Peptides against a protein of PDB entry 1EBD. Designs and how they scored, part 64

Target 1, 138 residues: chain A of PDB entry 1EBD
Amino acid sequence: KASYEGKVAAEAIAGHPSAVDYVAIPAVVFSDPECASVGYFEQQAKDEGIDVIAAKFPFAANGRALALNDTDGFLKLVVRKEDGVIIGAQIIGPNASDMIAELGLAIEAGMTAEDIALTIHAHPTLGEIAMEAAEVAL

## One batch from the design tools (peptide; made by RFdiffusion4, then SolubleMPNN)

Design b2_p18_5_s4 (from b2_p18_5, 7 letters changed)
Fold by OpenDDE base, seed 2:
Structure b2_p18_5_s4 (fold): chain B 138 residues (1-138), chain A 18 residues (1-18)
Amino acid sequence: as target 1 above (138 residues)
Amino acid sequence: VDEEKKAAALKQIQELAK
């Protein structure tokens, strides 16, 4: 956030008008396992009256995580039932701090679980877990 | 406001990590 805002400010000073326009601010804790979140938590969405699907997929079922012998945790997608739009994501597990970026992009772009499910992810990668969770949400 | 939202998210992450 601060980095993005700083870049926008610098561009404005340089004569390039821009606006800070973001929907989701990622949050990361560099613990072991790493933790990351962007957008809504499931309960936050429910508290606001949004009907959601919470699709959870474990790293224990991910081929790359198994190969790395690092299978703790999960990815959770929070998907709005009305239109399938991804409105939040949480990751606890390997590389969560970097993997959250894909989901941040998806939320900012207004993508659906179907969009992620239909996006080819390389095999075997940790990133496949996002695709797997998206498929669960369909 | 944005920083408050970030702080709230971090708190929830910490709860998830338990």
Scores: peptide ipSAE 0.025, ipTM 0.585, DockQ to the pose 0.034
Fold by OpenDDE base, seed 4:
Parts: C-alpha cells; structure tokens; sequence
Structure b2_p18_5_s4 (fold): chain B 138 residues (1-138), chain A 18 residues (1-18)
C-alpha cells in the first residue's frame, strides 16, 4: 500500500549544514511511507570529501514495525569515519517525521554512533531502529 | 536559494525511497 514515489502531501524546510546556523534542519515529506532527512545525505558527504559509513537498518527487522504490520523502509545513519560522529540521517518508514528529531538532536550535539548505540531505547519501539542502525555503524 | 536546497533535499529523499 505504501508508495515511496508518491505525491508529496506536506513538506518541511530543509537546510544546508552551516558552521554558524543549525547543523541539522530536518526535511520531512508526509507521504506514505513518511520520509525524513536531517544533515548530510551519504552522497553529499562523499561529494564534499567526507569519508562516511552509511549504516542502514530496515524496519522489517524492527519489532515494533512488525507488530504494527508496517515494515516498509529503513533508517540510514551517515557517520563520519574519522570520529564516528553522526552527520546525517534519513528515515523512510513509519513515524519518520517524529523519529527524525532524535537524530537531529544527536547531530546538533555532535554525538557519535556509539552514543546512540549505548542509549537504551524501549523495546519494542520504532525508535529502537536508531539504536540498531547505530550498532551497524560500529 | 533555500528553496533550491529544499527541492534538492526532497529529490534526494525520493531517490532514497526507491
């Protein structure tokens, strides 16, 4: 039932990471499934010469998503290899529009994938996927 | 300028969604 290429119903403003401005301005597309992004996309980071790990975890492997029967999509963390700092995140899937906030906070705070991986997320929750993706990045 | 960046970001999200 979900269409990843469906018509945009609503969108949030995206911003480019800046040294002066907020690093992480989210972009959200309220489609089915929802799409959200904050910080760097993988290719953007690569184009700027940043060596990154793209850690991807599917909702199909998330306990809450399975329980909701809503398992389309994934969470992707863009992690700078040099120091493990999260510099971007994309979420395609259930509750992406809200879940992106955790990653936005992490990016703004200069947190690492390890920080997220070591943060206990309630089980089972959709948000747990952030922890799982962070573990992939380790 | 910000509108262009926004549009680019949206396109990238769509590309990821494939």
Amino acid sequence: as target 1 above (138 residues)
Amino acid sequence: VDEEKKAAALKQIQELAK
Scores: peptide ipSAE 0.108, ipTM 0.705, DockQ to the pose 0.041
Fold by OpenDDE base, seed 1:
Structure b2_p18_5_s4 (fold): chain B 138 residues (1-138), chain A 18 residues (1-18)
Amino acid sequence: as target 1 above (138 residues)
Amino acid sequence: VDEEKKAAALKQIQELAK
């Protein structure tokens, strides 16, 4: 369980991407740990009748997070099951406010979990967690 | 409408943080 601590500073422009036209507007809450989201939440997708896989990977299993002793939280990918396209992502954890940008780009480009899984990420980095979560979705 | 969407998103993020 992530501890939601500190002064909440919210920057959110929530958009609803469609299956046809991807619009990924990030929302960020500056707290400890940071919180960020882009695209669909899992429940939003389900409510719209989209069959999704929610792929979660914990920072506790990320090499950089371990090295930094900052392992609270996780990354979640919301992946459309029929074609593997990423339609949403949430990050609770270190550097979430910046890391969400990669996933916003992926969503806007219509990338799949496989695309992310096959993208080389520098080791060890927090960003590797996106690749790890993508592998969970496969 | 935008403010309502923002509020909903923030609430969901907060819920995820639990």
Scores: peptide ipSAE 0.113, ipTM 0.710, DockQ to the pose 0.040
Fold by OpenDDE base, seed 3:
Structure b2_p18_5_s4 (fold): chain B 138 residues (1-138), chain A 18 residues (1-18)
Amino acid sequence: as target 1 above (138 residues)
Amino acid sequence: VDEEKKAAALKQIQELAK
């Protein structure tokens, strides 16, 4: 069944030794606003039969983005519902090209949304949006 | 194969940005 195969694939990218192929390859478009992605898109996960939460948080609600008057876009986490593991992330907004690295690390390490939510981010920073999106996924 | 995966991701980013 597709659901089982999708689960195995997602677990493999979460740091299981049976995984030979890496999914966490970052992609960046240096537009205005910037766009960045790593791991699964929401629809890719669904197509593979993985039940996911798409946790989205807007830059319009981020204190640093407001201070910079640069509030277009959002951060989206793709979180596997079964165990809360982050399997993908997309950022459209200020500094997306650099901020994607934190989430790439989280995916490669097999971290959960809770791990990110409980990680203290400096205030006020754009990076806090990762923590806020992680809280949405809980 | 990594370049092909990157290209596919970029296409999806473009759709996401719409």
Scores: peptide ipSAE 0.039, ipTM 0.671, DockQ to the pose 0.034

Design b2_p18_6_s2 (from b2_p18_6, 11 letters changed)
Fold by OpenDDE base, seed 5:
Structure b2_p18_6_s2 (fold): chain B 138 residues (1-138), chain A 18 residues (1-18)
Amino acid sequence: as target 1 above (138 residues)
Amino acid sequence: MASEAKKEEALAKIKALV
């Protein structure tokens, strides 16, 4: 948040109009397991009248998480039903703090669950869980 | 392993930090 607001202020001073987009600002808690979020929570979207799909995929079904013996948690995508656009993501599990960056990029770019599902992820990786959760949203 | 309820509570804590 603060770094992004500082960038927006600097761009405004430089004569480049910009807006603070709070939707694509990640939040991370370095707990065990790690927790990360970007964009809408499912209930937040519902409270705003957005019809959403909450697509959840468990780390217990991820090949890399199994190989690491770290299978606690899940990835959740919050997908707008009208157009399939990803508007939020939450991760609880291994490497959540770094993995949220891909989903932050997807949300900022206005990508769909289909875009992520069609993105080839290396096998086996933790990041592959984003593709798997996107497939659940289709 | 944290319970599912503890995981949802952790997400709620993140929501309060945004």
Scores: peptide ipSAE 0.080, ipTM 0.688, DockQ to the pose 0.025
Fold by OpenDDE base, seed 4:
Structure b2_p18_6_s2 (fold): chain B 138 residues (1-138), chain A 18 residues (1-18)
Amino acid sequence: as target 1 above (138 residues)
Amino acid sequence: MASEAKKEEALAKIKALV
């Protein structure tokens, strides 16, 4: 938040139109397991009257997480039902702090769950869990 | 493994940071 607000302010001072989009600001907690979020939580979307799919995929089903013996947690996508657009993501699990960036990009770009599901992720990786959660949302 | 309740608590903590 503060670093992004500082960047937006610097860009505005430099004569570049910029706005703070709080939906696309990631939040990270370096706990065990790590926790990360970007965009809407499922309940926030519902409270705003957005009809959503909450697609959840567990790290216990991810091949890389199994190979690392670090399978605690899940990825959750919050997908708007009207158009399939990803409006939020939450990760609890291995490398959540870095993995949230892909989903932050997807939200900023207005990507759909289909866009992520059709994106080839390297095998085996933790990142495949984004693809798997996107497939659950279809 | 953390309990599901602990995971939901962790998510609630993140929600408070946004």
Scores: peptide ipSAE 0.029, ipTM 0.641, DockQ to the pose 0.025
Fold by OpenDDE base, seed 3:
Structure b2_p18_6_s2 (fold): chain B 138 residues (1-138), chain A 18 residues (1-18)
Amino acid sequence: as target 1 above (138 residues)
Amino acid sequence: MASEAKKEEALAKIKALV
């Protein structure tokens, strides 16, 4: 915590305004399947020289998606390797438009993949896919 | 607030994942 707050403060002081402007706005497409994103895409992070883990989990492995017979797509977390902080998320699949809000909150709060992996989600839910993708990032 | 152009770019990137 204290070392991370010091690094974020030092980066803010060092005058890189461009890193903060991409984190804050969710984008949603109400297609079938739905598409949602918040924060960095994997390639954007790489283009900025950020070493990332792209953790992907498919809806075909989610118990609620199977029960709904709606298993197309995946959740992807973009995790910074140096500290495990989530800097982006993309969802293609059922309820992506609502599920992106949890990940938006996690990114804005500076949460790690471990923080989400340790958060108990109700079973069976579509939301469990966030926990499963976070476990892939560990 | 990100510009409308930044939203369009993000949406284009989402569509490229499909």
Scores: peptide ipSAE 0.024, ipTM 0.544, DockQ to the pose 0.032
Fold by OpenDDE base, seed 2:
Structure b2_p18_6_s2 (fold): chain B 138 residues (1-138), chain A 18 residues (1-18)
Amino acid sequence: as target 1 above (138 residues)
Amino acid sequence: MASEAKKEEALAKIKALV
């Protein structure tokens, strides 16, 4: 089931009509730290034969996370190397449950890491981590 | 060490939900 859902997800991201588009369905665990994921995990993409860049940026390098004294965790983007399209994201850290929504939107829209890197994020915000991780993927 | 193991466990839990 999950492998089929993942393949349907990849096909949807590639602009192929899928009968059920699960690509942008987030999963959230309201733990401390929070955990969120949307789309592919890095290993899942590799297991499906997708060549990916896994771009990781830590909350400890984010000005807002420092100001909140909550720097535990990271954001990971899973980017398809062929075209730079974001196919997955994982977040462990403060506000992960809300931050995943931007990346869910990006994946659903078939956006690239460049699109996120060129998007102006408000300063200082936790959302800037998505931009920073996207820059790492370039 | 304990923090990274907790993060890996949390990722494993979320991966099991996806």
Scores: peptide ipSAE 0.034, ipTM 0.628, DockQ to the pose 0.025

Design b2_p18_6_s3 (from b2_p18_6, 11 letters changed)
Fold by OpenDDE base, seed 1:
Structure b2_p18_6_s3 (fold): chain B 138 residues (1-138), chain A 18 residues (1-18)
Amino acid sequence: as target 1 above (138 residues)
Amino acid sequence: MASEEKKKEALEQIKALV
């Protein structure tokens, strides 16, 4: 947020038209477990009348999380049903603070759950949970 | 492991930051 707002302000001062879009701005809480979010929460989308799929996958089913003995939490994708576009994501669990960046990129690029599901993730990694959650949304 | 309540509180903190 603050760094992005500062960049937008600097670009505006430099004479470049720019707007702050808060939908694509990640937020992180470095708690135990870590928590991260980008884009819509499921309820926010519903309150705006967007029909969504909330696809949830637990870290307890992720091979890397099991190997690390850090299986608390989940990843949730908020997917617009009309076109399969990812409009939000939340992560509670290991490496949530870094893993949210992939989902921020997907949202900013207008990617679908299918795009993530078809993206090969390295095995075994925590990042595979994004692919698994995307497959749940299909 | 944090309680489900603590996870919910952390998510609400994130909602307040956006």
Scores: peptide ipSAE 0.103, ipTM 0.722, DockQ to the pose 0.025
Fold by OpenDDE base, seed 4:
Structure b2_p18_6_s3 (fold): chain B 138 residues (1-138), chain A 18 residues (1-18)
Amino acid sequence: as target 1 above (138 residues)
Amino acid sequence: MASEEKKKEALEQIKALV
């Protein structure tokens, strides 16, 4: 938030068109496990009248998380049912602070759960959990 | 492993940042 608002303000002062769009601003808590979010929470989407699928996949089922012995938490995708577009994501688990960037990109680009599910992720990686959660949303 | 309560608290902290 603050760094992005500072960038937008600097761009505006420089005479560049810039908009503050809060939809895809990531938020991170560097706890153990890490927590990250971008876009809508499931309840926020529901409160706005958006019909959503909340697809959840646990790190306990991720091959890389198992290999790291760090399997606490999950990834959740918030997917709009009408068109399959990803409108939010939450990660609690290993490397959540970095992994949220893929989902931030997906939201900014208007990608669907199918787009993520069809994207080949390297095996075994923590990133595969995004693909697995996207498959749950289909 | 963090308790489910701690995970909930961390999610609420994130909600307060956005």
Scores: peptide ipSAE 0.046, ipTM 0.670, DockQ to the pose 0.025
Fold by OpenDDE base, seed 5:
Structure b2_p18_6_s3 (fold): chain B 138 residues (1-138), chain A 18 residues (1-18)
Amino acid sequence: as target 1 above (138 residues)
Amino acid sequence: MASEEKKKEALEQIKALV
């Protein structure tokens, strides 16, 4: 938040108009396991009257997480049913603090679950869990 | 594995940061 707001303000002062978009602002908690979120939580979307799919995939089913013996948690996508657009994501698990960036990019760009499902992720990686969760949303 | 309670607490902490 604060760093992003500072950049937006600096750009505006420099004569490059930009808007602060809080939808794609990530939040991270460096707990064990790590936790990260961007955009809507499922209940927040529902409270705003957005019909959503909550697609969840566990790290216990991820090949890299298994190889690392670090399989606690999951990735959740919050997908708008009308158009398949990703409007939120939550990660609890290994490297959640870094992995949230892909999903922040996807939300900012207005990408769909199909766009992520069709994106080839390297094998075996923790990042494949985003693709797997996107496939659950289809 | 962390308890489901700890995972819930961490998610609530994230919600409070946004």
Scores: peptide ipSAE 0.098, ipTM 0.715, DockQ to the pose 0.024
Fold by OpenDDE base, seed 3:
Structure b2_p18_6_s3 (fold): chain B 138 residues (1-138), chain A 18 residues (1-18)
Amino acid sequence: as target 1 above (138 residues)
Amino acid sequence: MASEEKKKEALEQIKALV
């Protein structure tokens, strides 16, 4: 947040058009398990009158998480029902702090759950959980 | 393994950081 706001302010002072979008700013807690979020929580979207699908997939069903014996937690996608656009994501589990970046990119680019579901992830990886959660949203 | 309650609490803490 603060570093991004500083960049926007510097660009504005230089006479360049700049806007602050707070939706795609990630938040991370380096706990065990790790926790990460970007964009809307399900309840925030509902409170704003956005009709959403909350698609959840557990790390206990991920092949890489099983191989690592680190299967606690889940990934959740918050998907707008009208157009399938991903507007938020939450991860609790292994490597959540790094894995949130893919979903931050997807939200910033206005991607759909279908776009993620059709993206081939390497097998077996923790990252496949994003694809699996996207398939749940279809 | 964190309890489901601890996972909910962690998500609420993250929500307060955004």
Scores: peptide ipSAE 0.057, ipTM 0.689, DockQ to the pose 0.025

Design b2_p18_7_s1 (from b2_p18_7, 12 letters changed)
Fold by OpenDDE base, seed 5:
Structure b2_p18_7_s1 (fold): chain B 138 residues (1-138), chain A 18 residues (1-18)
Amino acid sequence: as target 1 above (138 residues)
Amino acid sequence: RLSEAERAARLARLAALR
């Protein structure tokens, strides 16, 4: 957030037309395990009257996480039931701080669970967990 | 965004890979 807003401000000062245009702001906690979130939590969506699917996949079932002996936690997608659009994501686990960027992109682009499920992820990677969680939402 | 027809075609492709 602050870094992006600083860039927008610098561009505006330089005489370029620039605006703050984002839907989802990532939040990261560099704990062990790492925690990352973007967009809605499941309960926040429910409190706003959005009917959602919470699709969860554990790192204990991810081939790269197993190979790293770092299998604590999960990825959760918050998917709007009406149209399958991803409106939030949470990651607790290995490399969550970097992995949240894919899901931030998906939310900003208005992607669905099907869009992620049909994206080829390299094997074996931690990133495959996003595809697996998206498949759970289908 | 994909049309509903394009989305249905993607879902059919996904199902065929299972």
Scores: peptide ipSAE 0.018, ipTM 0.523, DockQ to the pose 0.039
Fold by OpenDDE base, seed 3:
Structure b2_p18_7_s1 (fold): chain B 138 residues (1-138), chain A 18 residues (1-18)
Amino acid sequence: as target 1 above (138 residues)
Amino acid sequence: RLSEAERAARLARLAALR
């Protein structure tokens, strides 16, 4: 957040068009398990009157998480029902701090759940859970 | 972004793979 706001301020001072988009800014807590979020939480979307699907997939069903014996937590996608666009994501689990970047890119690009579901992820990986959660949204 | 028609075609492909 602060680094991005500093960049936007520098661009504005330089006379370039710039905007602060707080929806696309990731938040990370380096706990055990790690927590990461980008965009809307399910309740925030509901409070704004957005009809959403909350697609959740557990690390206990991920092949890489099983192989690492680190299966606590889940990935959640917040998907707008009208058009399937991803508007938020939350991860609690192994490598959440790095894995949130894919979902931040998906939200920023205006991708849908099917865009992730039809993207080939390497097997077995922790990142494959994003594809599994996207399939739950469909 | 994909068109609505392209998205519908992707959903149909995904359904055929499940």
Scores: peptide ipSAE 0.020, ipTM 0.587, DockQ to the pose 0.039
Fold by OpenDDE base, seed 4:
Structure b2_p18_7_s1 (fold): chain B 138 residues (1-138), chain A 18 residues (1-18)
Amino acid sequence: as target 1 above (138 residues)
Amino acid sequence: RLSEAERAARLARLAALR
């Protein structure tokens, strides 16, 4: 957000029309465990009358998290039930700050849970949890 | 957005990988 706002301000000062309207702005807290979010929370979607699937997968079931002995937390996908489009994601756990970028891309591109589920993730990786959560949403 | 046919084809691919 702040870095992007700085870029938009610089482009405006330079006389360039800068209107890139992002659908999803990531929020990250570099805590232990890390917290990251992008797009809708499940409750926000419900409050707006969007019927959603909240697909949750725990790091305790992720092979890389087990190998790292860092299994706290989960990934949650917020999927619009009508069409399977990913509209939000939350990650609490190892490397959440970097892993949220895949899901930000998925939201901006209008991807579905099927798109993520059919994307081959390297095994074993923390990022593989996005694929697992997407499979839960199917 | 995927068409219903594309969605069905993707789900069939996923099922074949399991």
Scores: peptide ipSAE 0.021, ipTM 0.560, DockQ to the pose 0.038; fails the geometry check
Fold by OpenDDE base, seed 1:
Structure b2_p18_7_s1 (fold): chain B 138 residues (1-138), chain A 18 residues (1-18)
Amino acid sequence: as target 1 above (138 residues)
Amino acid sequence: RLSEAERAARLARLAALR
């Protein structure tokens, strides 16, 4: 947030057309395992009356995580049930701080679980867990 | 919002890639 707002402010001061336009702000905790979140938590969506699918996939089933012997945690997608639009994501596990950026992009672009499920991810990677969680939401 | 037809087409594409 602050770094992005600082960039927008610098562009505005320079006389360039720029605005703060974001749907989702990532939050990261650099623990072991790392924790990352963007958009809605499942309970926040439910409290607002949004019918959601919480699609969860464990790192223990990810080929790269197994090869690294770092299999703690999971990825969770929060998907709006009426249209399959991704409205939130949480990652606890290896590389969560970087992998949350894909989900941030998906939320900002109004993408669906099907959009991620149909995106080819490199094999074997930690990033494939986003595709696997998206398939759970279908 | 996706239409049911759009959803079905996406699922069919996914199935064809397996």
Scores: peptide ipSAE 0.018, ipTM 0.532, DockQ to the pose 0.077

Design b2_p18_7_s2 (from b2_p18_7, 12 letters changed)
Fold by OpenDDE base, seed 1:
Structure b2_p18_7_s2 (fold): chain B 138 residues (1-138), chain A 18 residues (1-18)
Amino acid sequence: as target 1 above (138 residues)
Amino acid sequence: APSAAERAERLARLAAYE
């Protein structure tokens, strides 16, 4: 967020039309395991009256996580039931700080769980967990 | 949005890749 706002400011100073316009701001904690979040938490969505499904998939079931012997945690997608649009995501586990970017992109683009489920992720990778969680939401 | 047939084909490719 701060970096993006800085870029917008720099572009404005340089005379280029630019504005801060984003739907989701990622939050990352570089702990062990890493924690990352973007968009709605499940309870936040519920508190706002959004009917959601929380689709959760554990790193213990991810091939790359197993190969790395780093299987603690999970990925959770918060999916709006009305249209399957992803409105939030949380990751606790290996590479969460980088993996959250895919989900940030998905949320900003208004993508559905089906869009992620039908996106081929390299095998074996930690990123496959996003696809697996998306399949849970279908 | 893809058709049902297109989705099925994509899923088949996905399954083969995994």
Scores: peptide ipSAE 0.013, ipTM 0.488, DockQ to the pose 0.040
Fold by OpenDDE base, seed 5:
Parts: structure tokens; sequence; C-alpha cells
Structure b2_p18_7_s2 (fold): chain B 138 residues (1-138), chain A 18 residues (1-18)
């Protein structure tokens, strides 16, 4: 966030058209396992009166995670029931710090769980867990 | 994709939890 805002500010100072236009800000903890989040947590959405489904898929069921012998944790999508739009995501597990970027993009673009579910992810990869979680939300 | 106005409102809501 700070880096992105700094870039926008620098461009503004330089006299170039620029604006801060984002919906979600990722947060990452480089722990073992890594933790990453973007957008709403399930309870936050519920507290705001948003009817959501929390779709969770474990790394223990991911082929790449198994191959890496690193299967702790899960990916969770927070999906608004009204229209299937992804409004949040959390990842605890291998490569969470990098994988959160896909979901940040999805949220910023207003994508649905169906959009992610129908996106082909390479096999076997950690990233395909996003597709699996999206399928759970359908 | 959300409109600019929708994005602004959404950002404001998200910021409440930062």
Amino acid sequence: as target 1 above (138 residues)
Amino acid sequence: APSAAERAERLARLAAYE
C-alpha cells in the first residue's frame, strides 16, 4: 500500500495524471506458514450485513503442496451470495505471500467465484488451490 | 467490473477495518 501510494504521489508531484484507485489492500505476514489476506474477512462482511459464503480449500488436498511436503493451511474465499462476487480472501500456507496477488486482482476487477473456477490453472501448482476454493463457492 | 463510484464506496468500507 505505502509503496503504491508513494508511486501515485510521486506521479502527482511530477504533474502527471494519477489517482489512488484501488478496492482492496493486501496484508502479508512472512511467517511459517505464511499468512496473507486481502479484502473482507468473513466476520467483517457479516458484521456489515453482507450475506457471504466462506469457501475453504485445504493445501492438504493440493497436488503441488503434497509434492512439496508442505500441506499445512488453506485458502479461503469470501464470496457475496447476492452476485457471487469475491470480496475477500485469506491464505495460510505455502507461498501465500505471492498467491494473494491473484485474489487481489480478482477483487479489484470485481470478479466472481465462477470467474476463478473457470480460469484454467496449471497443474500441479499451488495456485490451482484458488480454483478449487472457487469451485467450493459455486 | 465496479464503477468508480462503487470502488470509492467499497474502499471506504474496507478502510474501516485497516
Scores: peptide ipSAE 0.017, ipTM 0.422, DockQ to the pose 0.110
Fold by OpenDDE base, seed 3:
Structure b2_p18_7_s2 (fold): chain B 138 residues (1-138), chain A 18 residues (1-18)
Amino acid sequence: as target 1 above (138 residues)
Amino acid sequence: APSAAERAERLARLAAYE
């Protein structure tokens, strides 16, 4: 976050248009299980009057997680109902700290749950859980 | 090396922040 803000500030000083969008700033806790978040939490969206779908998929149903014997947790997508745009994501589970990057990209790019659901993820991988959660949101 | 019980407790706490 600090690095991003610094870059935006530098660009502004140089005379370039710049804006800080905190929605796509990831937050990671390297615990066991790892925790990662980007964008809105479900309740935050609701508090702002955004009608959302909270699409949740457990690592216990993920083939790679099963193979690794590391199935604690889940991925949650926060999807705006009106247009299917992903506005937040939370991951609690294996490799959450790295997996959050895909979802940060999706949020920054204004992608929908359908975009993720239709993106082929290699099988079996932990990352496949993003696709599974996106399908839940459809 | 957390136990299964410790991991479950951590997970429950994290889920409460949703």
Scores: peptide ipSAE 0.019, ipTM 0.488, DockQ to the pose 0.020
Fold by OpenDDE base, seed 4:
Structure b2_p18_7_s2 (fold): chain B 138 residues (1-138), chain A 18 residues (1-18)
Amino acid sequence: as target 1 above (138 residues)
Amino acid sequence: APSAAERAERLARLAAYE
């Protein structure tokens, strides 16, 4: 966010029209395990009166995570119940800082849980957990 | 963390995808 805002500011100073217009701004904490989030948290959505499905899938059930012996944590999708649109995602676990980008893209593009569920993810990868969580939301 | 106003604005943008 700060990097993008800096770019917008530089463009404005240069006399170019520019604006920050993202739906989903990621947040990452490089802890152990890593934490990453984008869009709405479940409780934030509920506080705003959005009826959501919180679809959670554990890394303990992910083949790559098992192979890496790093199975702590989970991925959570926050899905708007009325239309299945993904409005948020949280990842606590291995490579969360990179994996959040897929979900940020999905949110910005207005994708549904079904879109992710029907996207083939390479096997075995940590990224498959997004597909698994999306299937839970269906 | 985003403010309530920022979240409301986000929701409005998300509504365009309905």
Scores: peptide ipSAE 0.024, ipTM 0.477, DockQ to the pose 0.051; fails the geometry check

